# Peptides against a protein of PDB entry 5HOI, part 127

Target 1, 351 residues: chain A of PDB entry 5HOI
Amino acid sequence: FRYMPFSPAGTPFGFTDRRYLTMNEVGYVSTVKNSEQYSITVSFFDVGRFREYHFEDLFGYDLCFLNEKGTLFGQSKTGQIQYRPHDSIHSNWTKIIPLQAGERITSVAATPVRVIVGTSLGYFRSFNQFGVPFAVEKTSPIVALTAQNYRVFSVHYSQFHGLSYSLSELGTSSKRYYKRECPLPMSLPNINSDMKKDANLDYYNFNPMGIKSLFFSSYGDPCIFGSDNTLLLLSKWRSPEESKWLPILDSNMEIWKMSGGKETTDIHVWPLALAYDTLNCILVKGKHIWPEFPLPLPSEMEIRMPVFVKSKLLEENKAILNKKNEIGADTEAEEGEEDKEIQIPVSMAAE

## One batch from the design tools (peptide; made by RFdiffusion4, then SolubleMPNN)

Design b1_p16_5_s2 (from b1_p16_5, 11 letters changed)
Fold by OpenDDE base, seed 5:
Structure b1_p16_5_s2 (fold): chain B 351 residues (1-351), chain A 16 residues (1-16)
Amino acid sequence: as target 1 above (351 residues)
Amino acid sequence: SKRKELAEKIQELLEE
């Protein structure tokens, strides 16, 4: 197993010279290979709030986190980080994170008040927005980070224990845990079943955990979107005994419903953020599950508890068809292998 | 409605 650099909704290069380092509700960060250098562009969805900017990257930044005040960059192997405020009034700063032999920065996060660096050895490093260090903590190996204000959602991986998560608050004097290395009920990518398609292998090599994105909702709840395309939300995290993960959206099921029950195997949801009851996302058509260039406009998908699994709907529709065939025995069975469009029950289309 | 816009966008992508 290799720890790979993670950024929220980051895409692989694939066979191209360009990729997205990160994207969320604020915007998207792209990088293009140019000989021995990279050109980075920071773009925004709200063109009225911030102006797009670019710069030459001599370091090959492979980690990124975008917020409403600036962009944090990181280089997983060298330990270099750079913070670039969107406002030209504030200065850029650069720092080297000391790494041990074989250690990698695996994730970075930034808020207007905190910078967080997580590593493959489980070093959790916290800074203020000016790069002044607060603390270094040793945790289980960190594979993903996100942050909102003073709160940090971290995902950890152990070969023996699988995925765990922590939810913490980084005050001025101390770190408080709401959740500390609790089991994360997310499925890992299945190498044997899904890797028959080359496109899935390329994505797995880029992101072995299958975490497409990690964010806080507009209400401040931790959210994770895994390889199963299910949005999980951590509910009641302030009450440790009542805290639970809610599967608030099956995006594959929702696309299938919205298509009228057509084949949607080449339509993919790429998650950006959860705003209230709506997943902000990119709809992607094609072999690759990630957006290419140019970036499509974001779409909005309403959250719903997945009450129905596709398999049960298929079984119910087969049972309804079999009952109709038992009642209508006299009409000629045309043997046509026609792709029988699975009629979604009107009750499910009207919801 | 958000749902109508999403359905229209999915239909466009199915016709590509």
Scores: peptide ipSAE 0.592, ipTM 0.956, DockQ to the pose 0.707; fails the geometry check
Fold by OpenDDE base, seed 2:
Structure b1_p16_5_s2 (fold): chain B 351 residues (1-351), chain A 16 residues (1-16)
Amino acid sequence: as target 1 above (351 residues)
Amino acid sequence: SKRKELAEKIQELLEE
């Protein structure tokens, strides 16, 4: 087994000189090989909000994370990382992460307030958005990272225990765990059944875990999309005893239904983000399960889970809060109330 | 509707 660099929705080169380093709801980062160097382009879906930019990469960045404020790059072997704000007002910064012999950076994540680096030896390194370090923690080997605001979703791998996950919050003074190295009930790629097609072998060599992407939903729930094309959402993560993974979308079954029951073996879902009750994704036609160039326009796939209840409950909670404010109750709105988990009534989970 | 747009795009991809 070899630890490979992972980035959310990153694609392999295949037989081409170009690939996507990462993509999400904000945009997509591509790299093109030019002789001994690379040209990186950071592109956005909202062309009115952001300006596309490019630069020459002399280091061969193989890790990337895109957010609304900037792009984090990493080189898995050398330990070099670079943060590039989208706005030219803020300066780029570069840092070398110290790596032991045979250690690799396996994943990187960035929010507007945090930078996270995970390694094949389980070193979890946290920084602010300016590259100032907070802490170094040793965990089980990290294979994937994503982050939203102060929260980090990490996936770990051990040869003895398989896949695990952690959910943590990176405050100013300390790291809080909501979940710490708990079992992750995701199916790994089956080498014997799926590798009969050469295209699946190339993807497996690029991403042995089969994690196409991981992200936080618009509601702050950890999501993961594996090789089985099932979207898993971590529900009730604030309640240690009630937390569970929900299979909220089988994308293969949904494509099959939308086709009218036709053969859809050459149509693939490539996940970007979960926005409210819709999976933002790229629909891919062909032998490769990943998008080629040019990138197709994103599509929206509705999830069947009663996340419609979360939107209604959010609207109802906002309406209750607005009514309380009209009644002149000096309830100090503790800034922490926006972060309460919306409990879905048990009656709506049975439809 | 989002579901109709998705079904139309899947049908387009099946005809390619």
Scores: peptide ipSAE 0.590, ipTM 0.956, DockQ to the pose 0.539
Fold by OpenDDE base, seed 4:
Structure b1_p16_5_s2 (fold): chain B 351 residues (1-351), chain A 16 residues (1-16)
Amino acid sequence: as target 1 above (351 residues)
Amino acid sequence: SKRKELAEKIQELLEE
């Protein structure tokens, strides 16, 4: 197994000289290889709020994280990181992260108030937005990071224990854990079934964990989108005993339904963000499961429980209704609500 | 509706 640099919704080069370093709800960062150099472009979906900018990259940044205030870049091998504010008011800064022999930066994240660096040896490094260090913590090997405000969602990998996750808050004085290296019930890429297609092998070599993206929802819930194209949301993370991963969208099933039940094997969802009850995503047509150039316009996909979970929620809701009726609450169950698509109550996620 | 727009876009992609 090889630890690869991970960025949210980053794409491989494939057979091209260009790729997306990262993309989310704010925009997308592309890099083009020009001989021994790279040209990086930071593009935005809200062109009225932000101006596209580009620069020459002499370092070959292979890590990126985009937020509303700036872009964090990282070089996995050298340990160089750069933060670039989108505005011209704040200066860019560069720092070298000290790496041990064979250590790699595996993921970086940035919020308007924090910068986080994770490594293949499990060093978790935190900084403020100006690159002033707060702490260094030793964890299990970090494979992915995302952050929102002061919160960090980290994914860890052990050859012995598989995937785990942490959810932490980076205060000014201390790190608080809501979850610390708990099992992550995400399916890993199936090497035997999927590797028959060259395109899947290229993606696996780029991202062996199959984590297409991870982000916080608009409500501040950790989300992960794996190789199975299922969006998982961590519900009730404030209550350690009640916290659970919810499969809130099977994107393959949703595409299949929206097609009218046609074959959709060449249509892929590329996740950007979860805003309220909708997955912001790119619909991708073709051999590659990732978007090519130019980037298609984002699409919105409503969150829906997979059929096998939806049936259980229907049974549970019927059982709750029956118990309410036994308690003598004369709530006339209007017969007409049976066909309402059980949306996961967004309230259950944000607690 | 978001669902209609998504269905239209998926149908367009199926015809390409």
Scores: peptide ipSAE 0.590, ipTM 0.955, DockQ to the pose 0.599
Fold by OpenDDE base, seed 3:
Structure b1_p16_5_s2 (fold): chain B 351 residues (1-351), chain A 16 residues (1-16)
Amino acid sequence: as target 1 above (351 residues)
Amino acid sequence: SKRKELAEKIQELLEE
C-alpha cells in the first residue's frame, strides 16, 4: 500500500498532460504539464460571481482544495502549501510544512476561516485563513480531508483496522470531536475483480482508497462517495450514540433506472457536492470513470431519502418564525437555534 | 423537472 495525495474529485493524468486537481460545486481546478512546469487554471461554474484565473506552477502542486473565498494548493513531497484568495484584495501566502523522512502531505482542506493539512504519518495541522498555526495533533494516518466553516471531516487509514473517520470542530482555543477515529463502513476497491480494465488500474494507482470525493452537504452533514458509487451521509452526528451512515444514493442503480433498464456500464457519476436533496455531479461517458476535457456541464441527481424533510422543515420553521415575528413577540432569537439538529421523522427513514 | 432533465441527458449519452 502507498499513501497518495488526495483532493476531492481530483482526476489522474492517465496518458495525458492534463488533469483536474479538484472539483466541487464552486468550480474546478485544472493543471497542464508544460515541460518542467505546470499551468494551473481555477475555473468557476458561476461565471457571474467569479472570474477564472491562471498561474504558472513551478512546484508541481498535486493537492488542491477549492472554496468560495480561495484555493489551497499543496505539494505532497516538499510540504509546500499556497493559499490564493479569489479576490485580488487579499494577498496570497505560501508556507512550508515540515515533513519527516518519508512523510507526505496526503490531503489539504480550506474554509474561509481555517486551513487544514493532513499527512501520511497522521499529523493534523490547523491554521487560520492567513496561515497562522493553531495546533499540531498526532492521529492515525490521514488519507482524505474536507472542511466546512469550522468543521473538519477526516478519513484515516490503518493497516490493521482499515478506514476510520473523525468529525471535529476547530474553535479558536480548542478542537472538539463529535466523532474520533470511528469505523468507516466504506468498501475499498477490489483489485482482483475490477482490474480487468486497464483504466481501473490507472485510477487505483492514483487513488488506492477509491474515495472519489468527500464533502459536507448544504446542511453540514459529512458525505463520502466511494468506488462502489454509493453516496454515504453521516446522520445524527451531534448524538454520538445515534449517529449512522446512510446510503442515500446508489448512483449506478439510479442511472440504470433513468435509462429505462438499459446497459449503462460506460456511464459514470463523478460527484461534486450535495445541495439540499440533489447530488451535483458530472455524468461521464466512456472507458475512464473520471471526466476528461472539456468538463461537461454538471447534472443534478435527486436523492430519494427524506432529506426533503430537512428543506421542508427549514421552510416550515422559517414560516413559523416569520409568523411569530408578525405576532410581535419580541422573542430574542437565541443564536443557538441554527445549530439544532433537524430531527428526521423516524417513519420516513425506513422507506 | 430535474428528473426529466437527467433522464434526457442519460438517453443522449446512451446514443453516443
Scores: peptide ipSAE 0.590, ipTM 0.956, DockQ to the pose 0.484

Design b1_p16_5_s3 (from b1_p16_5, 11 letters changed)
Fold by OpenDDE base, seed 2:
Structure b1_p16_5_s3 (fold): chain B 351 residues (1-351), chain A 16 residues (1-16)
Amino acid sequence: as target 1 above (351 residues)
Amino acid sequence: SKRKEFAERVQKLLSE
């Protein structure tokens, strides 16, 4: 088995000189091979909020993470990382991550407040947005990372135990675990069935785990989209006993239904983000399961899940809070109440 | 509706 660099919704080069390093709801990062160097472009979907920028890459960055404040780049073999704020007011910084012989950076993540580096030996390295280190932890080998604010969703791989996941919060002085190396019930790519098509073999060589993307939802729930084109959402992660993965979307089944039961073998969903009850995705037509160039405009797929209940319950909880404030109860608004998990009534999970 | 717009995009791709 070979650890490969992973970035959320990253695409292979295939037979081309260009690929997407990463893409999400904010935008997309592309790299083009120019002889011995690369040209990187950071593009945005909201062209009114952000300005596209490019730079020459002499290092061959193969890891990337895009957020609303900047882009993190990494080189899996050399251990070099670079953070580039989107705003020119803030300085770029570069750091070398010390790697052991045969160790690789396998994934990187960045939020406006944290930078995370994961390796093939299971080194989990945390930094602030300025590249100041907090801690180094030894975990099971890391294969994928995503982060939102102070929270990190990590995917681990063991040859003996398969895939596991962790959910952690990176405070100023300590790391808290909500979930620590728990089994991840995601289907791995089946080499014998899926590799009959050359295009699937090329993608498997790029991404052996078949994780197309992972992200946090707009509600802060960890999401993962595997090779089976099923979107999994981690529900009730604040309660260790109640935490479960929900298969919230079979994208192949939804496309098949929307086609009227036609053959849809050449139509693919490429996941970007989950915003409320809507999967932001690229619809891809062709032999390749990933988007090519130019990037199509994002599409919004509505998810018929109890997540629709979460928006109503958020509105109801806001209405209850507003009514309590009108009644003049000196409830010290502990700043911690916004982060309470909304319990969905069991009756609404059966519809 | 978002669902209708998405279905129209799928149908468009099927016709190409």
Scores: peptide ipSAE 0.521, ipTM 0.943, DockQ to the pose 0.554
Fold by OpenDDE base, seed 3:
Structure b1_p16_5_s3 (fold): chain B 351 residues (1-351), chain A 16 residues (1-16)
Amino acid sequence: as target 1 above (351 residues)
Amino acid sequence: SKRKEFAERVQKLLSE
């Protein structure tokens, strides 16, 4: 096993000189190998809101995180990180993360208010958006990070315990855990079954954990999309004893149903984000499970979320509406979308 | 509907 640099929905080079460093609902970051340097392009899906930009990368950034305010880059071996605001009003900043011998930055995340760096030795480093450090904590080895506002979802790996996760909030003075190194019930890639295709070996070498992406939903629930193409959502994480992972989508089965039961072995979902009950994704056709160039337009897949997720979303929306009404904001609530029955996938109903 | 549009995209990809 090797700790590899992880970025949400990042793609390998394969046999090409180009790859996606990361992609999400905001946009996509690509890098092209030149002779001694890389050319990085930051592209956006909303071309009216953001202007595409590019720069020459002399460091070989292999880590990336894109948000609505900027892009964080990292170099896994050297420990260099760079934050680039999308707006020219704010300055870029660069920092070197001190690494021990053999330590790697394995993941980076950035929000408009926080920067997070995770390492192969389990160093969790937190900064503000200007690169001012808050704290260094030692955890189990970090393999993936995502963040939304002040909240961080981290995935950890232990050779003895497998995958675990943490959910934390990075306040101004302290880190709060909602979940701390709890078991993550995600299937790891099966080397023996999936390696019959050379394309799967290339992806496994790039991403041994098979985590295609991880993100927060629009409701702030942690989501993870593994090698099994199942979208897991962490429900009830505010109540530690009630917290559970929900398999809210089997993307292979949904594609198969939508095909009319045809062979769909060359059609793949590449996850971007979860907005309400809709998975934003790239539909990929081909041997590679990841998108190539040019990037296809995003697709929206409606998820029949389980009733207990809908009820919680309705309660959270009612609580948000009640708080808005206490603040005197007249927002008309449309009542009408109660009764859509959630079909649980047959493969999960057989236990 | 979003589901119909997604299904049409899947069918298009299957025909290519």
Scores: peptide ipSAE 0.522, ipTM 0.941, DockQ to the pose 0.639
Fold by OpenDDE base, seed 4:
Parts: sequence; C-alpha cells; structure tokens
Structure b1_p16_5_s3 (fold): chain B 351 residues (1-351), chain A 16 residues (1-16)
Amino acid sequence: as target 1 above (351 residues)
Amino acid sequence: SKRKEFAERVQKLLSE
C-alpha cells in the first residue's frame, strides 16, 4: 500500500496533461503540465464574487484545498505549502513542512482561520491563516483532511485497523476532540471487481482509499463520499455515544431511478458539497468516473433524508437554541463563537 | 423542482 496525496474531489491526470487538484462548492483548481512546470488555475462557480486567477507552479503541487478566502497548495514530497488568498489585499505565504525520511504530506485543509497538514506518519500540524504554527500532534496515518471554521474532519488509515476518523476543534489554546480515531464504516475499493476496467485502475492508483471527497455539510456535519458512491453523514457527533454514520444517499441508486431503471454504468456522480438537503455534484458521462475538461456545470441532487434524520436535526437545533437561551440569561456574554444558527431550509421545515 | 431538473439532466445525458 502507498499513501497518496489526497485533495477533496481531485482527479487524476489519466492520459492527459491536465487534472483537477480539488473542487468543491466554491470552485475548482486545475493544473496543466507544461514540460517540467505546471500552470495552476483557480476558477470559481460564482464569477460575480471571485475572479479566476492563474500562476506558474515550479514545485508541482499535488495537494490543494479551496475555501472562500483562499487556496492552500501543497507538495507531498518536498513538504512545501503555499497559501494564496483570493483577494490581493492579503499576501501569499509559503512554508516548508519538515518531513522525515519517506514521510509525505497526504492531505491539506484550510479555512479562513486555520491551516492543517496531515502526513503519512500521522503528523497533524495546525497553523493559523498566516502560517503561524499552533501544534504538532502524532495520530494514526492521515489519508484525508477537510475543515470548516475551527473544525477538522480527518480520516486515518492503518494496515491493521483499516479506516478511522477524527473530528476535532482547533481553538486558540487547545485541540478538542468530539471523535478520536473511531472506526469509519466506509467501504474500500474492491480491487478484484472494479479493476477490470483500466479507468478504474487509474483512479485506484491515484486514490487507493476511493474517497472521492469529504466535506462538512452546511450544518457542520462531516460528510464522506466513497468508491461505492454512497454519501455518509456523521449524525449526532456532539453526543459521542449517540454519534453514527448515516448513508443519506446512494447516488448510483438515485441515478438509476432517475434514468427510469435503465443501465447507467456510464453516468457518474462526482461530489462537491452538501448544502442542506442538496448534494452539489458534477454529473459525469463517460468511461472515467471523474470529470474531464471542460468541467460540466454543477448539478443539485435533492437528498431524501430519512425522516428520522430530519427530525433529529430539528431536535438538535431546538436543543442548541434552548441551551443558548438558558446560558444567555445569567452569564455575561463572553465572546464564545456563536454556533451559527443552523438555518433549517424551508423545505426541511415544511415536511 | 430540483429533483425534476436533475432527472431531466440525467435523461439528457442518457440520450447523448
């Protein structure tokens, strides 16, 4: 087994000189190989809010994370990282992550307030948005990272224990764990069944874990989309004993239903984000399970969340609101980061 | 509806 650099919804080169380094709800980052150099383009879906930009990459960045404020790049072998704000007001910064012999950066994540680097030896490195280090922690080998605000969802892999996950919050003074290296019930790629097609082998060599993407939902729930095309959502993560993974979408089944029960072996869902009850995704047609160039327009797949998930989200939101109202009565407003009101979509409130 | 629009996109892709 080889630890490969992972970025959310990143694509392989395949037989081409170009690939997507990452994509999500904000946009997509592409790289084109030009001899020994790369040209990177950061593109946005909201062209009114952001301007596309490009630059020459002399380092061969193979890791990327895009957020609303900037793009984090990483080079898995050299340990170089670069943060590029979208706005010209803030300066780019570059840092070298010290790597041990054979260590690789396996994943990077960035929020407007945190930068996270995970490695093949399980080094979890945290920084602020300016690249000032907070801490280094040793965990199980990290294979994937995503982050939202101060929260980090990490996926770990052990040859002996398989996949695990952590959910943590990176405060100013300390790291809090909501979940720490708990079993992740995600199906791994089946080498024997899926590798009959060359296209699947190329993807497996690029991403041996088959994690197409991971993200936080608009509600702040960890989501993972595996090789089985099932979207898993971590429910009730604030209650460690009640926390569970919910298979909220089988995308193959939904495509099959929408086809009218036709063969859909050439239609693929490529996940971007979960906004409320809607999976933002790219519909891909062809031999490759990943989007090629040009990138198709994103599509919105409505998730029929199980009624019990919807009701629980409503109850959890009410419980959070009630706790805020109880705490707001007695103690002076310490500037505790407002757990942003989970705006339940009107569609979810009406059912 | 979002579901109808998505289904129409899937049907379009199947016809191509």
Scores: peptide ipSAE 0.520, ipTM 0.942, DockQ to the pose 0.556
Fold by OpenDDE base, seed 1:
Structure b1_p16_5_s3 (fold): chain B 351 residues (1-351), chain A 16 residues (1-16)
Amino acid sequence: as target 1 above (351 residues)
Amino acid sequence: SKRKEFAERVQKLLSE
């Protein structure tokens, strides 16, 4: 095993000079090898909202995170990071993250308010959107990061314990943990079974964890999409004892159903985001499980949660509503909108 | 419906 730079929905070069550094619901970042340099393009799905831009990359950025306000780039070996706002109003900034011998930046994340850097030695570094540092924390080795607003979903790896995850909130003065290095029930790529196809070996060498993407849902729930093409959603994360991973989508099974039970071994779902009950994804046809160039238009896959999971979520949501009604009789406390336990929409539960 | 449109896209890809 080796620590590799991870970016959400990033693709390998394969046998090409091009890859996607990252992609999500906002857009996609591509890089092209031009001899000793790279040309990076930041493209958007909403061309009316954002203007595509490009620049020459002399550093060989291998980490990227795209949000609605800017793009964070990182170089895993040198520790260089760059934030580029999409607008011309805010300036670009560059910083070097100090790395120990053999340490790598393994993942970066950026929100409009936070920048996060995770390393192969488990250094978790937090910054504001202007690159002002908040803290450095030592955790288990970080293999993936995503962030939404002030919240960070981190995936950790130990050779002894496998995958774990943390969910934290990066306030102005402190980090709060909702989950701290809890077991992550995601299947790792099986080298012996899955690597029979050369294309799978290339992807494994690029991403040995098989994490195709991780993101927050539109409801602020951590989501992870592994090599098994199952979308896992962390439910009830505000209640540590009730928190669980829900297998909300088997994308292979859904593609198979939608085919009418045909062979679909050459059709792949590449995850972008979860918006409400809809997985935004790229449908990929071909030998490679990842999108090539040009990028196909995004597709929306409606998520049908399993009935046994829906029933439990409905019971849990009813129990929460009942508890709120029992407590809410006496306290006029303006619980700010932020602490509203985001209910999984009844629509996801109603089928 | 989103499901129908997605299924149509899958069927299109299967025909290619």
Scores: peptide ipSAE 0.520, ipTM 0.942, DockQ to the pose 0.558

